# Ledger of designs, part 78: peptides against a protein of PDB entry 6B9H

Target 1, 151 residues: chain A of PDB entry 6B9H
Amino acid sequence: AELCESLLTWIQTFNVDAPCQTVEDLTNGVVMAQVLQKIDPAYFDENWLNRIKTEVGDNWRLKISNLKKILKGILDYNHEILGQQINDFTLPDVNLIGEHSDAAELGRMLQLILGCAVNCEQKQEYIQAIMMMEESVQHVVMTAIQELMSK

## One batch from the design tools (peptide; made by RFdiffusion4, then SolubleMPNN)

Design b2_p21_5_s1 (from b2_p21_5, 14 letters changed)
Fold by OpenDDE base, seed 2:
Structure b2_p21_5_s1 (fold): chain B 151 residues (1-151), chain A 21 residues (1-21)
Amino acid sequence: as target 1 above (151 residues)
Amino acid sequence: MDEGDKLLQEFLEKQKKKKLE
């Protein structure tokens, strides 16, 4: 999906330790967890990150377990730190991500992380970085942010 | 509205104008 591919490009700018070249690389949640730690290391601290299994392989059950923890973390972060409510009816289906590598649902997951970045304490730096990205990526990111703000 | 929020709004408004061109 266009959303997923553009947000994958955005995720790659974080230069996390885990491989993040393909959609499949993101399905175990490890990259996403490391990105969230960069966004807010005080909230997504080492204790939180250590709850995410790193040696998952192709085990879709472990992928889903990680993704559920990450989604919960994002939701809690929005409620406890960002003071925002996220509509549960628009949440990504982590089962489809973990078991089928569903790009559309993965895109929605990355969109939630984008929401964290543009609302966190360092939001200005992340917004400026987005403004320097390639035009086609900026367009998709902008649309994704607008959708989040309309909720 | 803090500086980050202001920057975000400016970014979104600028991108909206580009879409209309």
Scores: peptide ipSAE 0.228, ipTM 0.767, DockQ to the pose 0.861
Fold by OpenDDE base, seed 4:
Structure b2_p21_5_s1 (fold): chain B 151 residues (1-151), chain A 21 residues (1-21)
Amino acid sequence: as target 1 above (151 residues)
Amino acid sequence: MDEGDKLLQEFLEKQKKKKLE
């Protein structure tokens, strides 16, 4: 999916330790967790990160478990820190991500992380970085942000 | 609205203009 591919490119700019070259690399949630820690290390601290299993291999049950924790973290962060209301009806299906590597659902998950970045304390820096990305990627990211802000 | 919010708004408006061109 175009959303997933563009946001994967965006995720790669964080230069996290975990492999993040493919959609499959993101399905265990480890990259996403590390990105969230960079976005707000005070909230997504080491204690939070340590709850994410780092060696899950192809175990889709463990992937789903990680993804559920990450999704909960994002929702809690939006409520507790960002003061934002997220519509539950548009939440990603983490089961499809973990079991089938569903790119569309993964895109929605990454979109939520994008929402965290453009609303966090360091939002200005993240927005500036997005403004320097390739035009086609910017367009997709812009559309994703607009969708988030319109909710 | 803080400076980050302003920058985001400017970015979104700029991209809207490009889309109309």
Scores: peptide ipSAE 0.234, ipTM 0.770, DockQ to the pose 0.895
Fold by OpenDDE base, seed 5:
Structure b2_p21_5_s1 (fold): chain B 151 residues (1-151), chain A 21 residues (1-21)
Amino acid sequence: as target 1 above (151 residues)
Amino acid sequence: MDEGDKLLQEFLEKQKKKKLE
């Protein structure tokens, strides 16, 4: 999906330790967890990160378990720190991500992380970084932000 | 509204105008 590919490019700018070159690389949640820690290390601290299992391999059950924890973390972060409410109707289906590497649903997950970045304490820096991205990617990312802000 | 929020709004408004063009 166009959303997923553009947000994958955005995710790659974080330069996390975990491999993040393909859609499948993101399906175990490890990259996403590391990105969230960079966004707010005080909230997504080592204790939180340690709940995400590494070396999951192709075990889709473990992937889904990780993704559920990450989604919960994002929702809690929005409620407790950002003071925002995310509509459950538009939440990503983590089962499809974990079991089928569904790019559309993965895009929705990355969109939620984008929401965290553009609303966190360092949001100005993340927004400025997005403004420096290639125009085609920037357009998709901007549309994703607009969609989040309207909910 | 802090500077980050202001920047975000300006950025979003700019992109909205581009979509209409």
Scores: peptide ipSAE 0.233, ipTM 0.768, DockQ to the pose 0.729; fails the geometry check
Fold by OpenDDE base, seed 3:
Structure b2_p21_5_s1 (fold): chain B 151 residues (1-151), chain A 21 residues (1-21)
Amino acid sequence: as target 1 above (151 residues)
Amino acid sequence: MDEGDKLLQEFLEKQKKKKLE
């Protein structure tokens, strides 16, 4: 999906330790968790990160478990720190991500992380970084941000 | 509106302008 591919490119700019070259690399949630820690290390601290299983392999059940924790973290962060309400029926289906590597649902998950970045304490720096990305990526990111802001 | 919000608005407006060109 266009959203997923563009946001994968965006995610790669964080230079996390976990492999993040393919859509499949993101399905276990480890990259997402490390990105969230970079976004707000005080909230997504080492204790939080340690709850995410790193050696998951192809076990889709463990992937889903990680993704559920990450989604919960994002939702909690939005409510507790960012002061934003997110409607549950529009949330990504982490089962489809973990079991089937669904790119559309993965894109929606990454979009939530994008929401964290453009609303966090260091949002100015993240927005500036996005403004320096390739035009096609900027377009997709803009659309994704606009969708978030319209909710 | 803080500086970050202002920058975000400018970014969105800039992209909108590019789409119209």
Scores: peptide ipSAE 0.232, ipTM 0.772, DockQ to the pose 0.908

Design b2_p21_5_s2 (from b2_p21_5, 11 letters changed)
Fold by OpenDDE base, seed 1:
Structure b2_p21_5_s2 (fold): chain B 151 residues (1-151), chain A 21 residues (1-21)
Amino acid sequence: as target 1 above (151 residues)
Amino acid sequence: MDEGDKALEEFLQKMKEKRAK
């Protein structure tokens, strides 16, 4: 899960409140939701964020519910704000993320969030931050961006 | 094309060059 590990490192640069050290930490979607709010707080506002359950524990049904809301938010953001600049060619299987902590599918989810960051109003700042990352991580992140924008 | 778009294009171009070498 090279994609997932590199994008996890990228996600950690946002310094969100929720724990974000492991793949398991991301499976409930709380970190993802907080990252999206940082990317565009006008769209992913407090009302949107409050729809994401924070006290999930190991409840895979609640995880999947959160992940579905987040995925919908990303797709709606792409359509309504970004003008469909991000290709949604392969959507992540949120069931595998929530129930099995599938790192490959989680990587696909984080890739969509990456797409939001490099196309949002603050895209320049996020792109510059990526350009300053460690080379090995930067390579994977840039490949992920190219995949989103070229397919 | 805004500054962000330019930054993305420049970064993608840089990565293409690295991949080619």
Scores: peptide ipSAE 0.104, ipTM 0.710, DockQ to the pose 0.761; fails the geometry check
Fold by OpenDDE base, seed 4:
Structure b2_p21_5_s2 (fold): chain B 151 residues (1-151), chain A 21 residues (1-21)
Amino acid sequence: as target 1 above (151 residues)
Amino acid sequence: MDEGDKALEEFLQKMKEKRAK
């Protein structure tokens, strides 16, 4: 999906330790967890990160378990820290991500992480980085932000 | 409104301008 591919490009700018070159690389949630820790290491601290199982391979059950924890973390962060500033009426289906590597649903998950970045304490840094992205990718990211902020 | 909020506002305005082209 176009959304997923553009947001994958955006995710790659974080330079996390876990492999993040393909859609499949993101389905176990490890990259997403590491990105969230970069966004707010005080909230997504080591104790939180340690709840995410690494080295899950192709075990879709473990993938889904990780993804559920990550989604919960995002929603809790939005509520507790960001003050409910993003629209989450259409939550990603983590079962489709974990079991089928569904790119459309993965795009929705990455969009929520995008919402965290543009609303966190270091939002200025992330916004500036987005404004410097390649035009076609920037367009998709901007559209995704607009959708999140729309009430 | 802090600098981050200002940046977001400017970003959204820029996005709106691009959509209007």
Scores: peptide ipSAE 0.099, ipTM 0.709, DockQ to the pose 0.674
Fold by OpenDDE base, seed 3:
Structure b2_p21_5_s2 (fold): chain B 151 residues (1-151), chain A 21 residues (1-21)
Amino acid sequence: as target 1 above (151 residues)
Amino acid sequence: MDEGDKALEEFLQKMKEKRAK
């Protein structure tokens, strides 16, 4: 999916420690967790990050477990820090991400992380970074942000 | 409106202008 591929490119700009070259690399949630820590290290602190299991391999059950924790973290962050209410019925299906590497659902997950970045304390810096990306990526990111704002 | 909000609006406007061309 174009959304997933473009947001993967965006995720790569964070230069996290975990491999993040492919869609499959994101399915265990480790990259996403590390990105969230960069977005707000006070909230997504080391104790939070340590709850995300590394070395899950191809165990889709462990992937789903991680993804559920990450999704919960995002929802809690939006509620507690960003003051945003997200409808749970429109959330990404983490089961499809973990078991089938579903790109569409993964794109929605990354979109939620994008929402955190453009609303966090350092949102200006993240927005400026997006403005420096190639036009095709900017278009997808803009559309994704607009969709979030319309909810 | 804080600096972040301004940056977002500027970004969105920039992209709208690009689409219009």
Scores: peptide ipSAE 0.099, ipTM 0.717, DockQ to the pose 0.906
Fold by OpenDDE base, seed 2:
Structure b2_p21_5_s2 (fold): chain B 151 residues (1-151), chain A 21 residues (1-21)
Amino acid sequence: as target 1 above (151 residues)
Amino acid sequence: MDEGDKALEEFLQKMKEKRAK
């Protein structure tokens, strides 16, 4: 999926500790959790991060468990910190991500994280970083942001 | 509107113009 591929490239700019080269690398949620901590370490603090199981392997049940926690964290963050500025009408199906590595649904998940980045306290920094990315990535990121903000 | 919101709007507007070309 174009959305997933471009947002994967965007996620890679965070340089998190967990492997983040493929769609499969993101299906356990560990990378996403680490990215969220970078976006807002006060909210997604160490206590929150410790709830995400890091040793998951191919256990899709554990993947789904992590993804559910992450999705909840994003939604809570949107409500409590961002003031519900992003559209959560169409939520990702974390079951499809965890069990089948569904790239389309993963793209939706990463889109929500993008929403966190462009609305967080350091939003200007992340926006500037996006402006320096390749045009093809900027195109997809812009479209994704517009979709989130259009309500 | 804070500076971040303004930056986002300017970015999106710039990209819209770029895409239209």
Scores: peptide ipSAE 0.099, ipTM 0.716, DockQ to the pose 0.840

Design b2_p21_5_s3 (from b2_p21_5, 12 letters changed)
Fold by OpenDDE base, seed 4:
Structure b2_p21_5_s3 (fold): chain B 151 residues (1-151), chain A 21 residues (1-21)
Amino acid sequence: as target 1 above (151 residues)
Amino acid sequence: MDEGDKLLQEFLEKMQKKREE
């Protein structure tokens, strides 16, 4: 999916410790959790990060468990910190991500993380970084942001 | 609207303009 591939490229700019080269690398949620900690380490602190299991392997049940925690964290962060209203009907299906590596649903998950980045305290720095990316990626990111802002 | 919000708006407007070219 175009959304997933572009946002994967964006996720790679965070230079997290976990492997993040492929869509499959993102399905266990570890990269996402590390990215969220970079976005707001006060909210997504070490205690929060420690709830995400790192030794997951191919266990789709553990993947889904991690992804559910991450999605909840994102929703809570938007409500408690960002004051953003998120339409639950457009939320990603974490079951499809964990069990089937569904790129479309993964893209929607990464879109929520993008929403956190462009609304967080350090939003200016993240926006500036986006402005330095490839134009084709910027267009996808722009569309993704606009969709979030329209909700 | 803080400086980050302003920059976001500028980015969105800039990219929209490029898409129309």
Scores: peptide ipSAE 0.527, ipTM 0.895, DockQ to the pose 0.964
Fold by OpenDDE base, seed 5:
Parts: structure tokens; C-alpha cells; sequence
Structure b2_p21_5_s3 (fold): chain B 151 residues (1-151), chain A 21 residues (1-21)
């Protein structure tokens, strides 16, 4: 999906330790967890990160478990830190991500992480980084942000 | 609005203009 591919490119700018070259690389949630820690290490601290299993392999049950924890973390972060309410009816289906590597739903997950980045304490730095990306990526990012703000 | 919020609005406005071109 266009959203997923563009946001994958954006995610790669974080230079996390976990492999993040393909959609499949993101399905276990490890990359996303590491990105969230970079966004706000005080909230997504080591204790939080340690709840995410790293030795997942192709175990879709473990992937889904990780993804559920990450989604909860994102929602809690938005509610507790960012003061934002997200419409639960538009949340990503983590089952489709974990079991089927669904790119569309993964894109929706990455969109939530984008929302964290552009609203966090260091939002200025993340927005500046986005402004330096390819125009096609910027377009998708803009659309994704606008969609989040309309909820 | 803080500086980050202002920058976000500027970014969105700039990209909206490009989208309409």
C-alpha cells in the first residue's frame, strides 16, 4: 500500500537496531517499539520495551501479542501525554498484520506512530526531518496527518 | 501554539499548495 511504503521509508530514518527494510520486518512490532522509544524514551522506557518479545520468528501469535502491546502503548501515550483522543473504530487490525502481513493495516499502525512523532515534545525535529524527504513521501505524510487530525 | 505546532501548520499549508498546483 502507498501509505505503508511511504511510512516505511519514514520509519527507516530512525536508524533503529532491528531490521526495517521490508513490510515483513515490521510485522513483529520490534522496529515499531524501538521507534517509539526514540520518540519518547521517558514514556517508552526500557521497562516498556522489555515487554516486547524479540525472538519471534514467524510466530504470528507472538507478533500479534507484541502488536497489541504496541497499539495499547500508542493509545495510552496519546491519551496520557499528548491529550488526544483517537477514534477506536479506525484502529489498525493487528491480527491481519501479525498473521497476514497486511500492508494496509500496517500502514495504519505506522500512521499512529507518525501521530506520536508530530505531536511529541520533539515534534519540531521530526517535522523538519519530514520536510527534507522526497516530495512524494511528504505528500503521503501530509495526508496521513490530516486524516489523524480530522478524527 | 508552540514552535512545533506552528511548523506543522506551515508544512501542511505548503504541501496543500503543492497538491493544488
Amino acid sequence: as target 1 above (151 residues)
Amino acid sequence: MDEGDKLLQEFLEKMQKKREE
Scores: peptide ipSAE 0.530, ipTM 0.896, DockQ to the pose 0.869
Fold by OpenDDE base, seed 2:
Structure b2_p21_5_s3 (fold): chain B 151 residues (1-151), chain A 21 residues (1-21)
Amino acid sequence: as target 1 above (151 residues)
Amino acid sequence: MDEGDKLLQEFLEKMQKKREE
């Protein structure tokens, strides 16, 4: 999916420790958790990150467990810190991500993380970084942000 | 509206213009 591929490129700019080259690399949630910690380390602190299992392999049940925790973290962050600025009417199906590596649903998850980045305390830095990416990626990011901000 | 919000709005507006070209 175009959304997933563009946001994967965006995610790669964070230079996290976990492998993040393919869609499959993102399905266990470890990359996403590390990205969220970079976005707001005070909220997504070490205690939070330690709840995400790193040794998952192909265990889709563990993937789903991680993804559920991450999704909850994002939603709680939106309510507690961001002031409910992100539209959460269309939530990603983490079961499809964990069990089937569904790129469309993964794109939705990454879109929520994008929402965190463009609304966090360091949002100016992340927006500036987005403005330096390829125009094709910026186009997808723009559309994704617009969808998130619409009520 | 803080500086970050302003920058976001500017980004969205600029990209919208590019789509129309």
Scores: peptide ipSAE 0.524, ipTM 0.892, DockQ to the pose 0.874
Fold by OpenDDE base, seed 3:
Structure b2_p21_5_s3 (fold): chain B 151 residues (1-151), chain A 21 residues (1-21)
Amino acid sequence: as target 1 above (151 residues)
Amino acid sequence: MDEGDKLLQEFLEKMQKKREE
């Protein structure tokens, strides 16, 4: 999916410790959790990160468990910190991500993380970074932001 | 509207202009 591929490229700019080269690399949630910690380390602190199971392998049940925790974290962050600025009526299906590596649903998950980045305390830095990316990626990001912020 | 919000608006407007070109 175009959304997933573009946002994967965006995610790679965070230079997290976990491998993040492929869609499959993101399905266990570890990369996403580490990215969220970079976005707001006070909220997504080490205690929160430690709740995400590493070394999951191909266990899709554990992947789904991680993804559910991450999704909850994002939604809680949106409510508690961002003031519910993200439109979340179309939430990603984490079951499809964990079990089938569904790129479309993964794209939606990454879109929510994008929402966190462009609304967090350091949003200016993240927006500036996006503005330096390939134009095709910027286009997808723009569309994704517009969808998130629409009311 | 803080500086970050202004930058976001500028980004969206810039990309909108590029789309129309």
Scores: peptide ipSAE 0.521, ipTM 0.891, DockQ to the pose 0.910

Design b2_p21_5_s4 (from b2_p21_5, 12 letters changed)
Fold by OpenDDE base, seed 1:
Structure b2_p21_5_s4 (fold): chain B 151 residues (1-151), chain A 21 residues (1-21)
Amino acid sequence: as target 1 above (151 residues)
Amino acid sequence: MDEGDLALQEFLDKIEKKKKE
């Protein structure tokens, strides 16, 4: 999916410790959790991050468990910190991500993380980073932000 | 800043303006 591929490229700019080269690399949620910690380490602190299982392998049940925790964290962050600035009109199906590596649903998950980045305390820095990305990626990111904020 | 960067900045500024309304 175009959304997923472009947002994967965006996720890679965070330079997290976990592998993040393919869609499959993101299905266990570990990369996403590490990215969220970079976005707001005060909220997504070590205690929160430690709830995400890192040694998951191909266990789709553990993947889904992690993804559910991450999705809840994003929604709680939006409500408690961002003042519900991000629209949660369509939630990703984390079951399809964990069990089938569904790129479309993963794209929606990454879109929610994008929403956190462009609304957090350090949003200006993330916006500037987006402005330095390749034009083709910028187009998809801009469209994704527009969808989050306008619906 | 090239034309693409400027367009993105203007787009994001528009989004921020909408949020404050």
Scores: peptide ipSAE 0.046, ipTM 0.651, DockQ to the pose 0.076
Fold by OpenDDE base, seed 3:
Structure b2_p21_5_s4 (fold): chain B 151 residues (1-151), chain A 21 residues (1-21)
Amino acid sequence: as target 1 above (151 residues)
Amino acid sequence: MDEGDLALQEFLDKIEKKKKE
């Protein structure tokens, strides 16, 4: 999916420790967790990050477990820190991400992380980073942000 | 800043404005 591929490119700008070259690399949630820590290290602190299992291999059950924790973290962050209410019925299906590497659902997951970045304390920094991206990627990111605003 | 960059900046400014409301 175009959304997933563009947001993967965006995720790569964070330069996290975990491999993040492919869609499959994101399905275990480790990259996403590390990105969230960069976005707000006070909230997504080391104790939170340590709850995410790093050695999951191809175990889709463990992937789903990680993804559920990450999704919960995002929802809690939006509620507690960002003051945003997210409809749970429109959330990404982490089962499809973990078991089938579903790009569409993964894109929606990354979109939620994008929402965190553009609303966090360092939002201006991330906005400027988006302005430095390739035009085609910028368009997708802009559209994704606009969709978040419309909810 | 080219025309594309300007459009993006204006879009992001609009987002920022709405967030402050």
Scores: peptide ipSAE 0.037, ipTM 0.637, DockQ to the pose 0.072
Fold by OpenDDE base, seed 2:
Structure b2_p21_5_s4 (fold): chain B 151 residues (1-151), chain A 21 residues (1-21)
Amino acid sequence: as target 1 above (151 residues)
Amino acid sequence: MDEGDLALQEFLDKIEKKKKE
């Protein structure tokens, strides 16, 4: 999926500790949780991060559990901090991500994280980072942001 | 800032304006 591929590249710019080179690397939610902590460490603090299991392996049930927590965190963040400025009418199916490594649904999940980045307190920093990415990635990111912010 | 960067900045500025409305 083009969305997932481009947003994976975007996620890699965060330089988190967890491996984030492949779609499979993201299916347990650990990378996503670490990225969210970088976006807003006051909200996604250590107490929140500690709820995410780091040693998941190939256990798809544990992956889904992590992904559900992360999705809830994103939605709560949008409501409590961002004032629900992004669309959430089409939510990712975390079951398909955890059990089947579905790239399309993973792309939707990463898109929600993108929404957090471009609306957070440090949004200008993330906007500047996007402006430095290659044109093909910028195009996908712009389209993804537009979809989130369109009313 | 190249042409692509300018376009992205303008796009994001429009989004920011919508957020303030």
Scores: peptide ipSAE 0.049, ipTM 0.656, DockQ to the pose 0.073
Fold by OpenDDE base, seed 4:
Structure b2_p21_5_s4 (fold): chain B 151 residues (1-151), chain A 21 residues (1-21)
Amino acid sequence: as target 1 above (151 residues)
Amino acid sequence: MDEGDLALQEFLDKIEKKKKE
């Protein structure tokens, strides 16, 4: 999916420790968790990060468990810090991500993380980073942001 | 900045304005 591909490229700009080269690399949630910690280390602190299991392997049940925690963290962050309410109707299906590596749903998950970045205290830095990305990627990221803001 | 960058900036500015309203 175009959304997933572009947002994967965006995620890679964070230079997290976990491998983040493929869709499969993101399905266990470890990269996502590390990205969120970079976005707001005060909220997504070490205690929060420690709840995400790193030794997941191919266990889709553990992947889903991690993804559920991450999704909850994102939703809580939006409510408690960003003052935004995300409609549950458009939430990603973490089961499809964990069990089937569904790129479309993964894209939706990454879109939520994008929402955190462009609305957080350091939003200007992330916006500037987006502005330095390849134009086609920028377009997808921009439309993804627009979709989030219109909810 | 190329045209894409400018367009993104305008878009983001618009978003920020709406958030303040």
Scores: peptide ipSAE 0.037, ipTM 0.644, DockQ to the pose 0.073

Design b2_p21_6_s1 (from b2_p21_6, 8 letters changed)
Fold by OpenDDE base, seed 3:
Structure b2_p21_6_s1 (fold): chain B 151 residues (1-151), chain A 21 residues (1-21)
Amino acid sequence: as target 1 above (151 residues)
Amino acid sequence: DEEERRRREETREFFQQLLAQ
């Protein structure tokens, strides 16, 4: 999916420790958790990160467990820190991500993380970083942000 | 071409405006 591929490229700019080359690399949630910690290390602190299982392999149940924790973290962050209301009917299906590596649903998950980045304390740094990316990727990211802002 | 230029400008303006918020 175009959204997922563009946001995967965006995620790669964070240079996290976990492998993040493919869609499959993101399905266990480890990369996403490390990215969130970079976005706001005070909120997504080491204690929070330690709740994410790192030795997951192909265990889809463990993937889903991690993804549920990450989604909850994002939702809590939006409500507690960013002061934004997220519609539950538009949330990504973490079961499809964990079981089937669904790129569309993964894109929706990454879109929520994008929402955190462009609204956090260091939002200007992340926006400026996006502006340094390939123009085609910037356009997709813009569309993704606009969709979030229209909710 | 014109469409490409317009698209680039639209994207640039969007993020510039976002930075101003």
Scores: peptide ipSAE 0.699, ipTM 0.948, DockQ to the pose 0.876
Fold by OpenDDE base, seed 4:
Structure b2_p21_6_s1 (fold): chain B 151 residues (1-151), chain A 21 residues (1-21)
Amino acid sequence: as target 1 above (151 residues)
Amino acid sequence: DEEERRRREETREFFQQLLAQ
């Protein structure tokens, strides 16, 4: 999916420690958790990050467990810090991400993280970083943000 | 082409407006 591919490119700009070259690399949630910590280390602190299991391999059950924690963290962050309401019917299916590496659902998860980045305290820096990416990627990111704002 | 130019401009303007919020 174009959304997932573009947001994967965006995720790569964070230069996290975990491998983040493929869709599969993101399915265990470790990259996403590290990105969220960069976005707001006070909220997504080390204690929070330590709840995300590393070295899960191909264990889709552990992937799903991580992804559920991450999704909860994102939702809590939006409600507690960003003051934003997210519609439940548009939430990513973490089961499909963990078990099947579903790119469309992964894209939705990354879209939520994008929402965190463009609304956080350092949103200016993240928006400016997006503006330095390839134009095709910027367009997809724009569309993704617009979709979030329309909900 | 003109379509691509317009697309680039719209994208740029979107993020400029987003920065202004």
Scores: peptide ipSAE 0.701, ipTM 0.948, DockQ to the pose 0.826
Fold by OpenDDE base, seed 2:
Structure b2_p21_6_s1 (fold): chain B 151 residues (1-151), chain A 21 residues (1-21)
Amino acid sequence: as target 1 above (151 residues)
Amino acid sequence: DEEERRRREETREFFQQLLAQ
């Protein structure tokens, strides 16, 4: 999926500790959790991060468990910190991500994280970083942001 | 081409406006 591939490229700019080269690498939620911590370490603090299991392997049940926690964190962050600036009416299906590595649904999850980045305290820096990326990626990111922030 | 130019321009303008918020 174009959305997922572009946002994977975006996620890679965070240089997190966990492997983040493929769609499969993101399906356990560890990368996403580490990215969220970078976005707002005060909210996604170490205690929050420690709730995400890192040694998941191919256990899709554990992946789904992590992903549910990630999604909850994102939604709570949106409501509590961002003032519900992002659209959460179309939520990603974390079961499809965890069990089937569904790129489309993963894209939706990454889109929510994008929403966090472009609305957080350091949003200006994240936006500027996006503007340094390949134009094709920027365009997809733009579309994703527009969808998130639409009324 | 013109379509590509327009696309780049629209993208640039979008993020510039986003930065202004």
Scores: peptide ipSAE 0.700, ipTM 0.947, DockQ to the pose 0.969
Fold by OpenDDE base, seed 1:
Structure b2_p21_6_s1 (fold): chain B 151 residues (1-151), chain A 21 residues (1-21)
Amino acid sequence: as target 1 above (151 residues)
Amino acid sequence: DEEERRRREETREFFQQLLAQ
């Protein structure tokens, strides 16, 4: 819960077009996809983003479909671009996110996105932005990064 | 609070080190 809430606050700093005020707002994957495009628009390009359905509503099947695509994108990005710098052995359960809005699993998903941000080409800018956030959020983010970087 | 100060300093140092990598 603390992880998810802190990372939700972090996600909100990206100022994406999709609504991103609540945990449930993130469960369709649209916000996450838009954030990933900001992190690396060359990899998560418009063609990739167009595979994510934007008009999902409450359809949990469509949510899960989007989330699976996003998770695959993150994992592929880690292997192909980041050089496997993040630990992906504890993967989020996208079924629980899509069907039940599970905050703990959503937190794990956002943690993977955090891993992309702090290892991408513009990692310096994202790290600096994190350092400007509230201290309590910074501490949670630090812990999340440490967990990702541990081998 | 000493504990709060230590926590803040730990966090700051972590990100400073991360920037140096």
Scores: peptide ipSAE 0.701, ipTM 0.948, DockQ to the pose 0.879

